# Peptides against a protein of PDB entry 2FGR: the designs that were tried, part 11

Target 1, 331 residues: chain A of PDB entry 2FGR
Amino acid sequence: SSVTLFGIVDTNVAYVNKDAAGDSRYGLGTSGASTSRLGLRGTEDLGGGLKAGFWLEGEIFGDDGNASGFNFKRRSTVSLSGNFGEVRLGRDLVPTSQKLTSYDLFSATGIGPFMGFRNWAAGQGADDNGIRANNLISYYTPNFGGFNAGFGYAFDEKQTIGTADSVGRYIGGYVAYDNGPLSASLGLAQQKTAVGGLATDRDEITLGASYNFGVAKLSGLLQQTKFKRDIGGDIKTNSYMLGASAPVGGVGEVKLQYALYDQKAIDSKAHQITLGYVHNLSKRTALYGNLAFLKNKDASTLGLQAKGVYAGGVQAGESQTGVQVGIRHAF

## One batch from the design tools (peptide; aimed at target 1 L5)

Design b1_p11_2_s3 (made by RFdiffusion4, then SolubleMPNN; from b1_p11_2, 7 letters changed)
Fold by OpenDDE base, seed 4:
Structure b1_p11_2_s3 (fold): chain B 331 residues (1-331), chain A 11 residues (1-11)
Amino acid sequence: as target 1 above (331 residues)
Amino acid sequence: SVEEFLEELLK
């Protein structure tokens, strides 16, 4: 049996030029390049090719020292693995997000990430962004000549909100091909939630692909989320992302990513473009900077996610500029 | 269109 303590402390100075009132916000934020975390993990060889595992991981907020507390909401799993793959029990990334967020060159955090994995409809479920689930059983196949898949089911445990009686139920999975420089995946998921106290299905389809050319990496995402409401019509968002990254001088990485969020229910688009740079001081420590522009059109009110500083929306049709400069340290 | 394709896959 082994136990490993691990973590990341990522803290930054962040600025956004507009909040919901049109005022600037600035201060010390967290998780600009990678989500800050503290975790414990381990494995036990049970013989015969079978292994037991555990993983406990919580988010760290370096700006306030986790004043609101610490939990293992990032991941809290026990697992069995072997030639058959891996079965996980416990809160985790759902299989769809685990795979499809891997194409986000901004690591699904900070002001630059793909924001498609979002609660687009004021869903009342705790995980209506489609990223994680409670009460989750997941299965991941081995990699068979590049082909792999993951599946998950989360129990609702009769959680109710309003008249919705299956809130938190998740079913989803992906198929993928990962071989050398190429990665491509298709993910499908449905989550049951509530909007306005009424049963709602959050359907999600995501296509992702990346190719590493050595000198640069290209990555892309295509996603549709649809909150299917019994009353009021569907809330549909089509999200698109294209990104490129390149190593710089052996010690750095530059990233450029564009995303478009076509919010059909309000007939409004938002455009996000982010330039990022990571400078590795060591294998464990990096400096980074992110510059993001978010242009909302029409009724769109999206805001950049400067965690710890400002992660709210802006006024309809307003643009927002965000900056993060920080330190990431892994242990 | 890509949108139409995605919609077909979600049906």
Scores: peptide ipSAE 0.008, ipTM 0.540, DockQ to the pose 0.012
OpenDDE base, seeds 1, 2, 3, 5: peptide ipSAE 0.007, 0.008, 0.006, 0.007; ipTM 0.529, 0.552, 0.447, 0.534

Design b1_p11_2_s4 (made by RFdiffusion4, then SolubleMPNN; from b1_p11_2, 7 letters changed)
Fold by OpenDDE base, seed 1:
Structure b1_p11_2_s4 (fold): chain B 331 residues (1-331), chain A 11 residues (1-11)
Amino acid sequence: as target 1 above (331 residues)
Amino acid sequence: SVAAFLEELLA
């Protein structure tokens, strides 16, 4: 067997001009360009085209040295793979998030990412953002002429919150076409959770597409999340994203991404626009800067996710500006 | 349905 130790340390200086009190926040933040992580992975060739694999990965917080501890909550899987594809057992990205976040030009981290994969309804489940699941079985097909798919099921194991008795159950998957410069995907998922101690279904549908023109890449997402409650009506959010990226001088990448979050339950929109630049000092080390603007309308209180500095909301209808400047190192 | 979703998003 082979075992690989790998990781990323990404630490930045971050600033946001408004918190929930209208005050600025600044300091040392983490994961501005890529999520900081430490992991172990390996494979074993079992013969006949069959392979076993393992993957253990946890988040690193460089600002405090993981003062709250370290775990493998990012991924903790054992796998079998072959000509049939890959089966994974263990906590991981759910198939829908694994595929559909790939269209986010900000890699689902920092102040610039698509924020549609979110707990929009004060869901009480640990993974009500639709990103990962415990007790997950996943299957990923090979790529056949561009076509590929992934499916997942997570057991609730009779987890209860309030009167909800199936919290954490996930079922979902995607179908995709990935060929050359083109990628397109459709994802569907349902997760059982609780809101206010009552059973709630988190339904999600996401469409994603990207095209690499060589000189630039265009990427887009369309998503609806719906927390279906028996009492109080549905909490629905329609999220839209359009982004472009381009290589700069062979050593850098510039990114521009816009997102709109139409929060139907409060009849309020939020607009996010982010400019990012990554400067590669080497294959493993980069400098980066992000500048993000978030405009909340009406009752919207969304905040930029300056991890390690401030990731909370703002006052209703307020705008927020965020900056991150940092170093990313991969090993 | 996907169709209904698309209609809602495009409206």
Scores: peptide ipSAE 0.009, ipTM 0.510, DockQ to the pose 0.012
OpenDDE base, seeds 2, 3, 4, 5: peptide ipSAE 0.008, 0.008, 0.008, 0.009; ipTM 0.512, 0.526, 0.512, 0.524

Design b1_p11_3 (made by RFdiffusion4)
Pose (drawn by RFdiffusion4):
Structure b1_p11_3 (pose): chain A 331 residues (1-331), chain P 11 residues (1-11)
Amino acid sequence: as target 1 above (331 residues)
Amino acid sequence: SAALSNALADL
């Protein structure tokens, strides 16, 4: 049995060459290499291989001292685990995002990550990016011979927005194979939401795979996200990503990731290339840099996510360049 | 108290 207080402070200077008005922005931001966080977790051995666990974790914003207030919105779970796997109750990453975001070489944070888990249709639910859910129950199997799976159901509790009376419902899961160097997963999920006050399903299918050669790792993601309005119409986005990472000189790591976002509702594509470097001063402390270029075509207005500096959109069809340089310290 | 002490040591 044990109890652990832990966290990460990841703060950076960041710059984007344009915002929605076309002006540059720079400043002190956060979470470029890993999401800053504070948390408490524990595991209690109940005997016979059965364990009880808890986990409370919230995001830290070092640039403003969590000015909007601290919370445990990253994860707030209690669980039982054993030879049967693990059952968790509480807000957390849904199984599809927990497993599939592991294929993103930029840890789903900073200006370099895969942007597929986002609210493409301005859905009105609390978690229309498909990442986390309130009122979540999840089951995770053991890994037998490499095969593993996860399932989750989040209750809507009759949350109502317009014609949608089940906003926030999540049903989803994944199947996967993980043997160390090779990993592959297929995730499928549906959420209930509303767009402009009209009931809408958020359907998501995601495939991810990676192989770690030791001298380098190759990783990729494919995703279709469809917001399908009950009365008709849909906003569909296909997202693609391929990346590679390699250790450099013991202590160092280089990462490169290319992504494409095909936004069918506006018949427009955006392309992104991101180069990253991590230099470890210790196992706990790293300096890092990220450089990203995002090219929007046609009506696309996607922007790089320089958290704490600028994470809004840009003018239609504009290209945007961004940089983050910072320090990550885990404790 | 031990968890707090370990966390402070890690800083």

Design b1_p11_3_s1 (made by RFdiffusion4, then SolubleMPNN; from b1_p11_3, 4 letters changed)
Fold by OpenDDE base, seed 3:
Structure b1_p11_3_s1 (fold): chain B 331 residues (1-331), chain A 11 residues (1-11)
Amino acid sequence: as target 1 above (331 residues)
Amino acid sequence: SAALAAFLASL
C-alpha cells in the first residue's frame, strides 16, 4: 500500500468594486487559481488487476487558518478499480460536475469560472449547486477508443426539509468522447431538494466540448438548469460559455472566457468576461492574475466569487469588476 | 432508474 500527502496553498489579494450595498470590498482572499486543499490518498494492489484506493481531501483557507475548522468535504472516498473502471463510495464531485467542469478554463475556481453549476433558486439542500453529493456511489468506465462514461447515485437517507422528502437524492451521469486534441461530453443530472420548504427537482443538462490546436485551446459549455417547483413555476437558467487559452513564452498561460447566464424566471441576463494569466515559477509554484467583468441586466444580481473577500450578490442591474493577484503553491 | 427516466421524459 502507499499513502501520499498532497496539497495546494493558493492565497491572493482581491478587489471587487461593488457589494450588495454598492461599496467596494478588498483584502486577502483564497483559491484564485486553484482551490487550496490538504489531502491524503493511497492505493493497494490486490492482485489480478484489482486495486483498492482511498482519497480524503479538505479545503484550506489560508487567510484565516481554517478558523471554521477542517473537514474532508471535497472528497472522502474508498474505491475499487481495475479493467472494468472505478467504483467509488463516499462524498465526491458528482460525475456530471467532475466531467463538465473540465471544460471551464478557470477550473471552477476564483472570479473567472463558469458559474452555471449554481443554486439558482434559493434551494435549501446543502449541494444545490450540482457540484458534490453526500452518500454517493459513482462508477467511471475506462476509455474505449475515445468513448467513456460516468454514473452516480446519492442516497437521500429520508432527509426532509419542510414538506419535501428525498432531499439530497442525486442521479446523474455523462457520456464523453476523449481522443487526442478533442473532448466532447453530454451530462444529465437530477437532484431532489426544497425551495421554500416545498419539494423541488433540480434538473441539469450540460454539453461541453474542447479542442486543443497546440498553439491555443478552445472550450465551450451549454447548460440548462431547471428547479421544478410544484408551486410558483419553474426557475430555469440557460448558461453559455466560450473560452480560449494559449501558452505564453513556455512558462505562462493566458485565458479569456465569456459566459452568459439567461435567468428565465426573472427575464434577466448576466454577462461575464474574464482575462486570466498564470506564470509558472516552477512545476509547483505560480503567480497569477485574474480580471473579471460581470454585467447584470434588469433584475439580475450575480456577484463574482472572490472567496475570502466577497462572494455575495450586487444590486439589480449593477455591474461588478473583480481583480485577484496571488501565489499558488502545490506540494 | 425510474428517476432518470422521469428526468429524461421531462426535458
Scores: peptide ipSAE 0.014, ipTM 0.527, DockQ to the pose 0.013
OpenDDE base, seeds 1, 2, 4, 5: peptide ipSAE 0.007, 0.011, 0.007, 0.000; ipTM 0.486, 0.492, 0.468, 0.317

Design b1_p11_3_s2 (made by RFdiffusion4, then SolubleMPNN; from b1_p11_3, 6 letters changed)
Fold by OpenDDE base, seed 3:
Structure b1_p11_3_s2 (fold): chain B 331 residues (1-331), chain A 11 residues (1-11)
Amino acid sequence: as target 1 above (331 residues)
Amino acid sequence: AEALAEFLASL
């Protein structure tokens, strides 16, 4: 068997010009270009093309030294893999988020990412953003001439919140085509949760595509998230993203991404524009800068996710500007 | 399987 220790420490200075009171926030933040992490992983060859694997990964908060403790909530899986693909048991990214976040040029991290994978409805479940699940079984196919898929099921284990009795049940999957410069995927998921102590289904459909032109990459996402409530009607959000990235001088990458969040339950839109730059000092160390602008309309209160500084909302109809400048180191 | 079928039928 092999065991590999790995990690990332990513720490930044961050600023946002508005919080929920209309005041600025600034300080030392985390995870602006990549999520800071510590992990252990390994494999064992069982012969006949069969392998066992394990993966344990937790988030690191470099600004406070993990004051709230350390856990393996990022991933805690055991797996079997071979010519049939991979089966995973344990907490992980759900198959839909694992695949469809790959089209986000900001890697679901910092102030620039696509924010569609969100709890839009004050859902009371721990993973109502549709990103991870507890008690998860996942299967990933091999790539067959470009075609691939992933499926997942998470057990609710009779978890209750209010009158909801199936909280944390997940079922979902994706189909994809990944061939050379082209990637395209369709993801579907349902998660059971509660809103106001009442049973609620979080339905998600996501389309993603990207094309690498060599000199630049284009990427796009189309998503619908719907919290189906038995009382009070559906909370529906349509999210759209278009991004471009390009290499700069062989040592850098520039990224530009636009997103629109059409929040139907409050008849309100939010527009996000992010410019990012990464400068590679080595294969493992980079400097980065992000500049994000978020314009809320009408009743929209969305905030940029400056982790470690401010990740809350703003006043209805207010605009927020965010900056992150930091260091990423991988080991 | 049933939950996915219900989801797909509700689209």
Scores: peptide ipSAE 0.015, ipTM 0.554, DockQ to the pose 0.013
OpenDDE base, seeds 1, 2, 4, 5: peptide ipSAE 0.015, 0.008, 0.015, 0.013; ipTM 0.542, 0.541, 0.535, 0.555

Design b1_p11_3_s3 (made by RFdiffusion4, then SolubleMPNN; from b1_p11_3, 5 letters changed)
Fold by OpenDDE base, seed 2:
Structure b1_p11_3_s3 (fold): chain B 331 residues (1-331), chain A 11 residues (1-11)
Amino acid sequence: as target 1 above (331 residues)
Amino acid sequence: SEALAEFLASL
């Protein structure tokens, strides 16, 4: 048996030029290049190609020292793995987010990431962003000539909100092809939730692809999210992303990513563009900078996610600029 | 499962 302590401390100085009142915000933020974390993991060889595993991981907030406490809400799984693949029991990334966020060049963190994995409808469930689930069983296949898949089911455990009786139930999965420079995936998910105390289905379809040309990588996402409501009609968002990354001088990486969020229920679009740079001082330590611009149109109120400084919205139709400069250290 | 049938019917 082996047990590994691991983590990342990522802390930055962040600035946004506009909050919900139109004022600037600045301070010390967290998780600008990678989510800060502390974890324990281990494996046991059971013989015959079978392994047991555990993984316990929580988020670290370096700006306040985890003043709201520490938990294992990032991942808390036990697993069996072998020639059949891997089965996981416990809170984790749902299979759809685990695979489809891999096409985000900003790794679903900081001010630059693809924001499609969101609660678009004021859903009352704890995980209505479609990223993680409680009470999750997941299965991941081996890779067969590039082809792989993942499936998951989360129990609602009779969680109720208003008249909704199945809140937190998840079913979803992906199919993928990962071979050499090419990756492509299709993901489908449904989550049961509540909006205004009424039962609502969060349906998600996501297509992702990337290609590594050696000198640069291209990546793209196409997503549709629908909150299907019995009263008031569907809340639909179409999200698009296109990004490029390139190595710089063997010690750095530059990233450029564009996203469009077409919010159909309010007939309003938001445009995001982000430039990022990472400079490796060592294998474990990096400096980074992110510059993001978010343009809301019409009734759109989206804000950049400067975690630890400001992650709220802006006034309708307003633009926001964000900057993060920080240190990432892995151990 | 009923959940899979509901998911497929919702697509």
Scores: peptide ipSAE 0.012, ipTM 0.498, DockQ to the pose 0.013
OpenDDE base, seeds 1, 3, 4, 5: peptide ipSAE 0.008, 0.009, 0.007, 0.007; ipTM 0.513, 0.544, 0.518, 0.530

Design b1_p11_3_s4 (made by RFdiffusion4, then SolubleMPNN; from b1_p11_3, 6 letters changed)
Fold by OpenDDE base, seed 1:
Structure b1_p11_3_s4 (fold): chain B 331 residues (1-331), chain A 11 residues (1-11)
Amino acid sequence: as target 1 above (331 residues)
Amino acid sequence: DEALAEFLASL
């Protein structure tokens, strides 16, 4: 068996010009270009084309040294893989988020990412952002001529919140075509949760596509998230993203991404525009900078996710500017 | 199965 220790330490200086009080926030933040992590993984060849695997991964907070502790909440899986694909048991990215976040040019982290994978409804479940699940079984197909798929089911284990008795149940999957410069995917998921102590279904549909022109890459997402409530009506958000990236001078990458969040329950839109640059000092070390603008309209209160500095909302209809400048090191 | 069927029927 082989065991690999791996990780990323990504720490930045971050600034946002507004918090919920209208005041600026600044300091040392984490995970601006990639989520900081520590992990262990390994594989065992069982013969006959069958392999066992394990993966244990937790988040690192370089600003406080993990003062709240360390856990394997990013991933804690055992796997079997072979010609049939891969089966995973344990907490992981749900198949829908694992595939559809791959179209986010900001890697689902920092102030620039697509924020569609969110708890839009004050859902009381721990994973109501649709990103991960506990008690998850996942299956991933091989790639057959470009076609691939992933499916997942998470057990609720009779977890209750208020009158909701199936909290944390997930069912979902994606179908995809990945061939050369083209990637396209459709994801569908339902998660059982609670809102105000009442049973609620978090339904999600996501379309993603990207094309690599060599000199530049285009990427896009279309998502609908719907918290279906028996009382008080549905909380629906339509999220859209379009991004471009290009290599710069063989050592850098520039990224530009736009997102629109149409929050139907409050008839309010938010617009996000992010410019990012990554400068590779080596294969493992990079400098980066992100500049993000978030424009809330009407009742929208969205904030940029400057992790370690400020990730809260702003006043309704307010705009927020965010900056991150940092170092990413991988080992 | 039922949860996926309900989801698909709700789209």
Scores: peptide ipSAE 0.016, ipTM 0.535, DockQ to the pose 0.013
OpenDDE base, seeds 2, 3, 4, 5: peptide ipSAE 0.006, 0.006, 0.008, 0.013; ipTM 0.442, 0.444, 0.468, 0.519

Design b1_p11_4 (made by RFdiffusion4)
Pose (drawn by RFdiffusion4):
Structure b1_p11_4 (pose): chain A 331 residues (1-331), chain P 11 residues (1-11)
Amino acid sequence: as target 1 above (331 residues)
Amino acid sequence: SDFFDKFNFDF
């Protein structure tokens, strides 16, 4: 049995060459290499291989001292685990995002990550990016011979927006194979939401795979996200990502990731390339840099996510360059 | 006492 207080402070200077008005922005931001966080967790041995757990974790914003107030929105769970796997109750990453975001070499944070888990259709639900859910129950199997799976159901509790009376419902899961160097997963999910006050399903299918050769790792993601309005119409986006990472000189790591976002509703594509470097001063402390280039075509207005500096859109068809340099400290 | 024997924090 144990109890742990933990966290990460990851703060950076960041710059983007354009915002929605075309002006550059620079400043002090956060979470460029790992999401800054503070949390408490514990595991209690109940005997016979059965364990009880808890986990409370919230995001830290070092640039403004959590000016909007601290919370446990990253994870707030209680669980039982044993030879049967693990059951968790509480807000957390849904199983599909928990497993599939592991294929993103930029840890789903900073200006370099895969942007597929986003609210492509301006859905009105609290978590229309498909990442986390309130009122979540999740089951995770053990890994037997490499095979493993996860399932989750989040209750809507009759949250109503317009014609949608089940906003926030999540049903989803994944199957996967993980043997150390090789990992592959297929995730499928549906959420209930509304767009412009009209009931809408958010359907998501995601495939991810990676192989760690030791001298380098190759990783990729494919995703289709479809917001299907009940009365007709859909906003569909296909997202693709391929990346590689390699250790450099003991202590160092280089990462490169290419992504494409095909936004069918506006018949427009965006392409992104990101180079990253991590220099470890210790196991707990790293300096890092990220350089990203995002090219929008046609009506696409996607922007790089320089958290704490600028994470909005850009003018249609514009290219945007961004940089983050910072320090990550885990405790 | 038991609680602090199990409690962990590292910087």

Design b1_p11_4_s1 (made by RFdiffusion4, then SolubleMPNN; from b1_p11_4, 10 letters changed)
Fold by OpenDDE base, seed 2:
Structure b1_p11_4_s1 (fold): chain B 331 residues (1-331), chain A 11 residues (1-11)
Amino acid sequence: as target 1 above (331 residues)
Amino acid sequence: SALEAVLRLEL
C-alpha cells in the first residue's frame, strides 16, 4: 500500500473596488488560481485488477492559518476501482460538478470562474450550490472509445428544515465524450432543499464542451438552474460561458473568459469578463494575475469571489472590478 | 511531480 501527502498553497494580494456599501476592499486572499488544500490519498492493490483507495482532502487558508479549523470537507472517500470503473463512498464533488467544472478555464476558483454552480434562491441546505454532497455514493465508468459517464446519489438521512424532510438528497449524473482534442458533456441533477422553510427542488442541466487546437483551447458552458418552489414560483437562472486559453512562450498561459447570468426571477442579467495570466517558474510553482469585471444590470447584486478579502454582493445594478496577484505552490 | 512523500507505511 502507498500513502501520498499532497497539497497546494495558493495565496494572493487581492482588490475589489466595491463591496455592499460601495467601498473598496483589499488584502491577502487565498485560492486565486487553484484552491489551496492539504490531502492524504492511497491505494492498495487487491489483485485481479481490483484496487482499494482512500482520499482525504481539506481546504487551506494561508492568510489566517485555518483559524476556523481544518476538516476533510473537500473530499473524504473510500473507493473500489478496476476494469468496471470506480465506486466512491463519502463526501465528494457530485458527478455533475466534477465533470462540468472541468470546462471552466479558471478552475472553478478565484475571481474569474464560471459562477453558475450557485445557490440562486437563498436555499437553506448546506450544499445548495450543487458542487458537493454529504452521504454520497458515486460511480464513474471507464473511458470506452471516448464515451464515459458518472452517476451519484446522496442520502438525505431525514434532514429537516421547516416542513422539508428530505434536505440534502441528491441524484445526478453526466454522459461525456472525451477523445483527443475534443471534450463534450451533458449533466443532469436534482437536489432536495428548503427555501423559506418549504420543500424546494434544485434542478440543474449543464452542457459543456471544449476543443484544443494546440495553439489555443476554446471552452464553453450552457447551464440552467431552477429552484422549484410550491409557493412563490420558480427561481430560474440561465448561465452561459465562453473562454479561450493559449500557451505563451512555453512557460506561460493566457486566459480570457466571458460569462452571462440571466436571473429570470428578478428579470436581471450580470456580465462577467476575466483576463488571467499564469507564469510557471517550475512544474510546481507559478505566479499568476487575474483581472475581472462584473457588470450587474437592474436588480442583480452579484460579486466576484475574492476569497479571504471579499466574496459578498454589491448594490443592485453596480459594477465591480477585481484584481488578484499571487503565488501558487504544489507539493 | 507531486512530492510523493511515499510514507511506506508497511502495515
Scores: peptide ipSAE 0.018, ipTM 0.593, DockQ to the pose 0.132
OpenDDE base, seeds 1, 3, 4, 5: peptide ipSAE 0.005, 0.000, 0.000, 0.000; ipTM 0.364, 0.356, 0.331, 0.403

Design b1_p11_4_s2 (made by RFdiffusion4, then SolubleMPNN; from b1_p11_4, 10 letters changed)
Fold by OpenDDE base, seed 2:
Structure b1_p11_4_s2 (fold): chain B 331 residues (1-331), chain A 11 residues (1-11)
Amino acid sequence: as target 1 above (331 residues)
Amino acid sequence: SALEAVLLLEL
């Protein structure tokens, strides 16, 4: 049996030119290029091609030393794997987010990522962003000539909020084709939640694709999220992303990504554009910089996610500029 | 290279 201790410490200086009051925010932030983490994982060979596994992973906040405590909320799974694929039991990324966030060139981290995996409706469930679930069973197929899939179900365990009695139930999955330079995927999910104490379905459909031309990579996402409410009508958001990345010499990577968030319930759009650079000092240590611009129109109040400095909204119709410069170290 | 602290728990 093997046990591996692993982690990332990623800390930055961050700036945003506007908060909800119109004031600038700056300071020491966390997780600008990769989410800071500490974890343990291991495998046991059971013979016959069968393996047992465990994975325990929590987020690290290097700016405050985890003042709110440490937990394994990133992943806490036991698994069996073999020629049939992998079965996982425990809190993890849901299959849809695990696959479809792989097309985000900013890796769902810092001020540059695709923000489509969000709680768009003030959902009262703990994971209404569609990223992770408690009480999750997941299955991942092997890759068959490029074709692969993942499926998941999370138990609600009779969690109630107001009149909603199935909060936290998830069902979802993806189908994908991954062959050489090409990746393409379709994901579908439904999560049960509450909005205003009333039962609400969070439906999600996501299409992703990428192609690596060697000299550059292109990546795209198309997503619809829909919070279906029995009272007050549906809260629908259509999110679009297009990004490119390229190696810079032997030690760097440049990234450019655009996203559009069409928030149908408020008839309002937000436009995000991000330029990123990573400079590898070694296989484990990198310097990075991100520059992001977010333009809200009409009633849109979206903010850039400068974690540890400012991750709130702005005033309706306002634009926000963000900068992060930091160090990432992996062990 | 991950720091494989291979804690060989000899069970």
Scores: peptide ipSAE 0.018, ipTM 0.580, DockQ to the pose 0.131
OpenDDE base, seeds 1, 3, 4, 5: peptide ipSAE 0.000, 0.020, 0.000, 0.007; ipTM 0.312, 0.616, 0.281, 0.448; seed 3 fails the geometry check

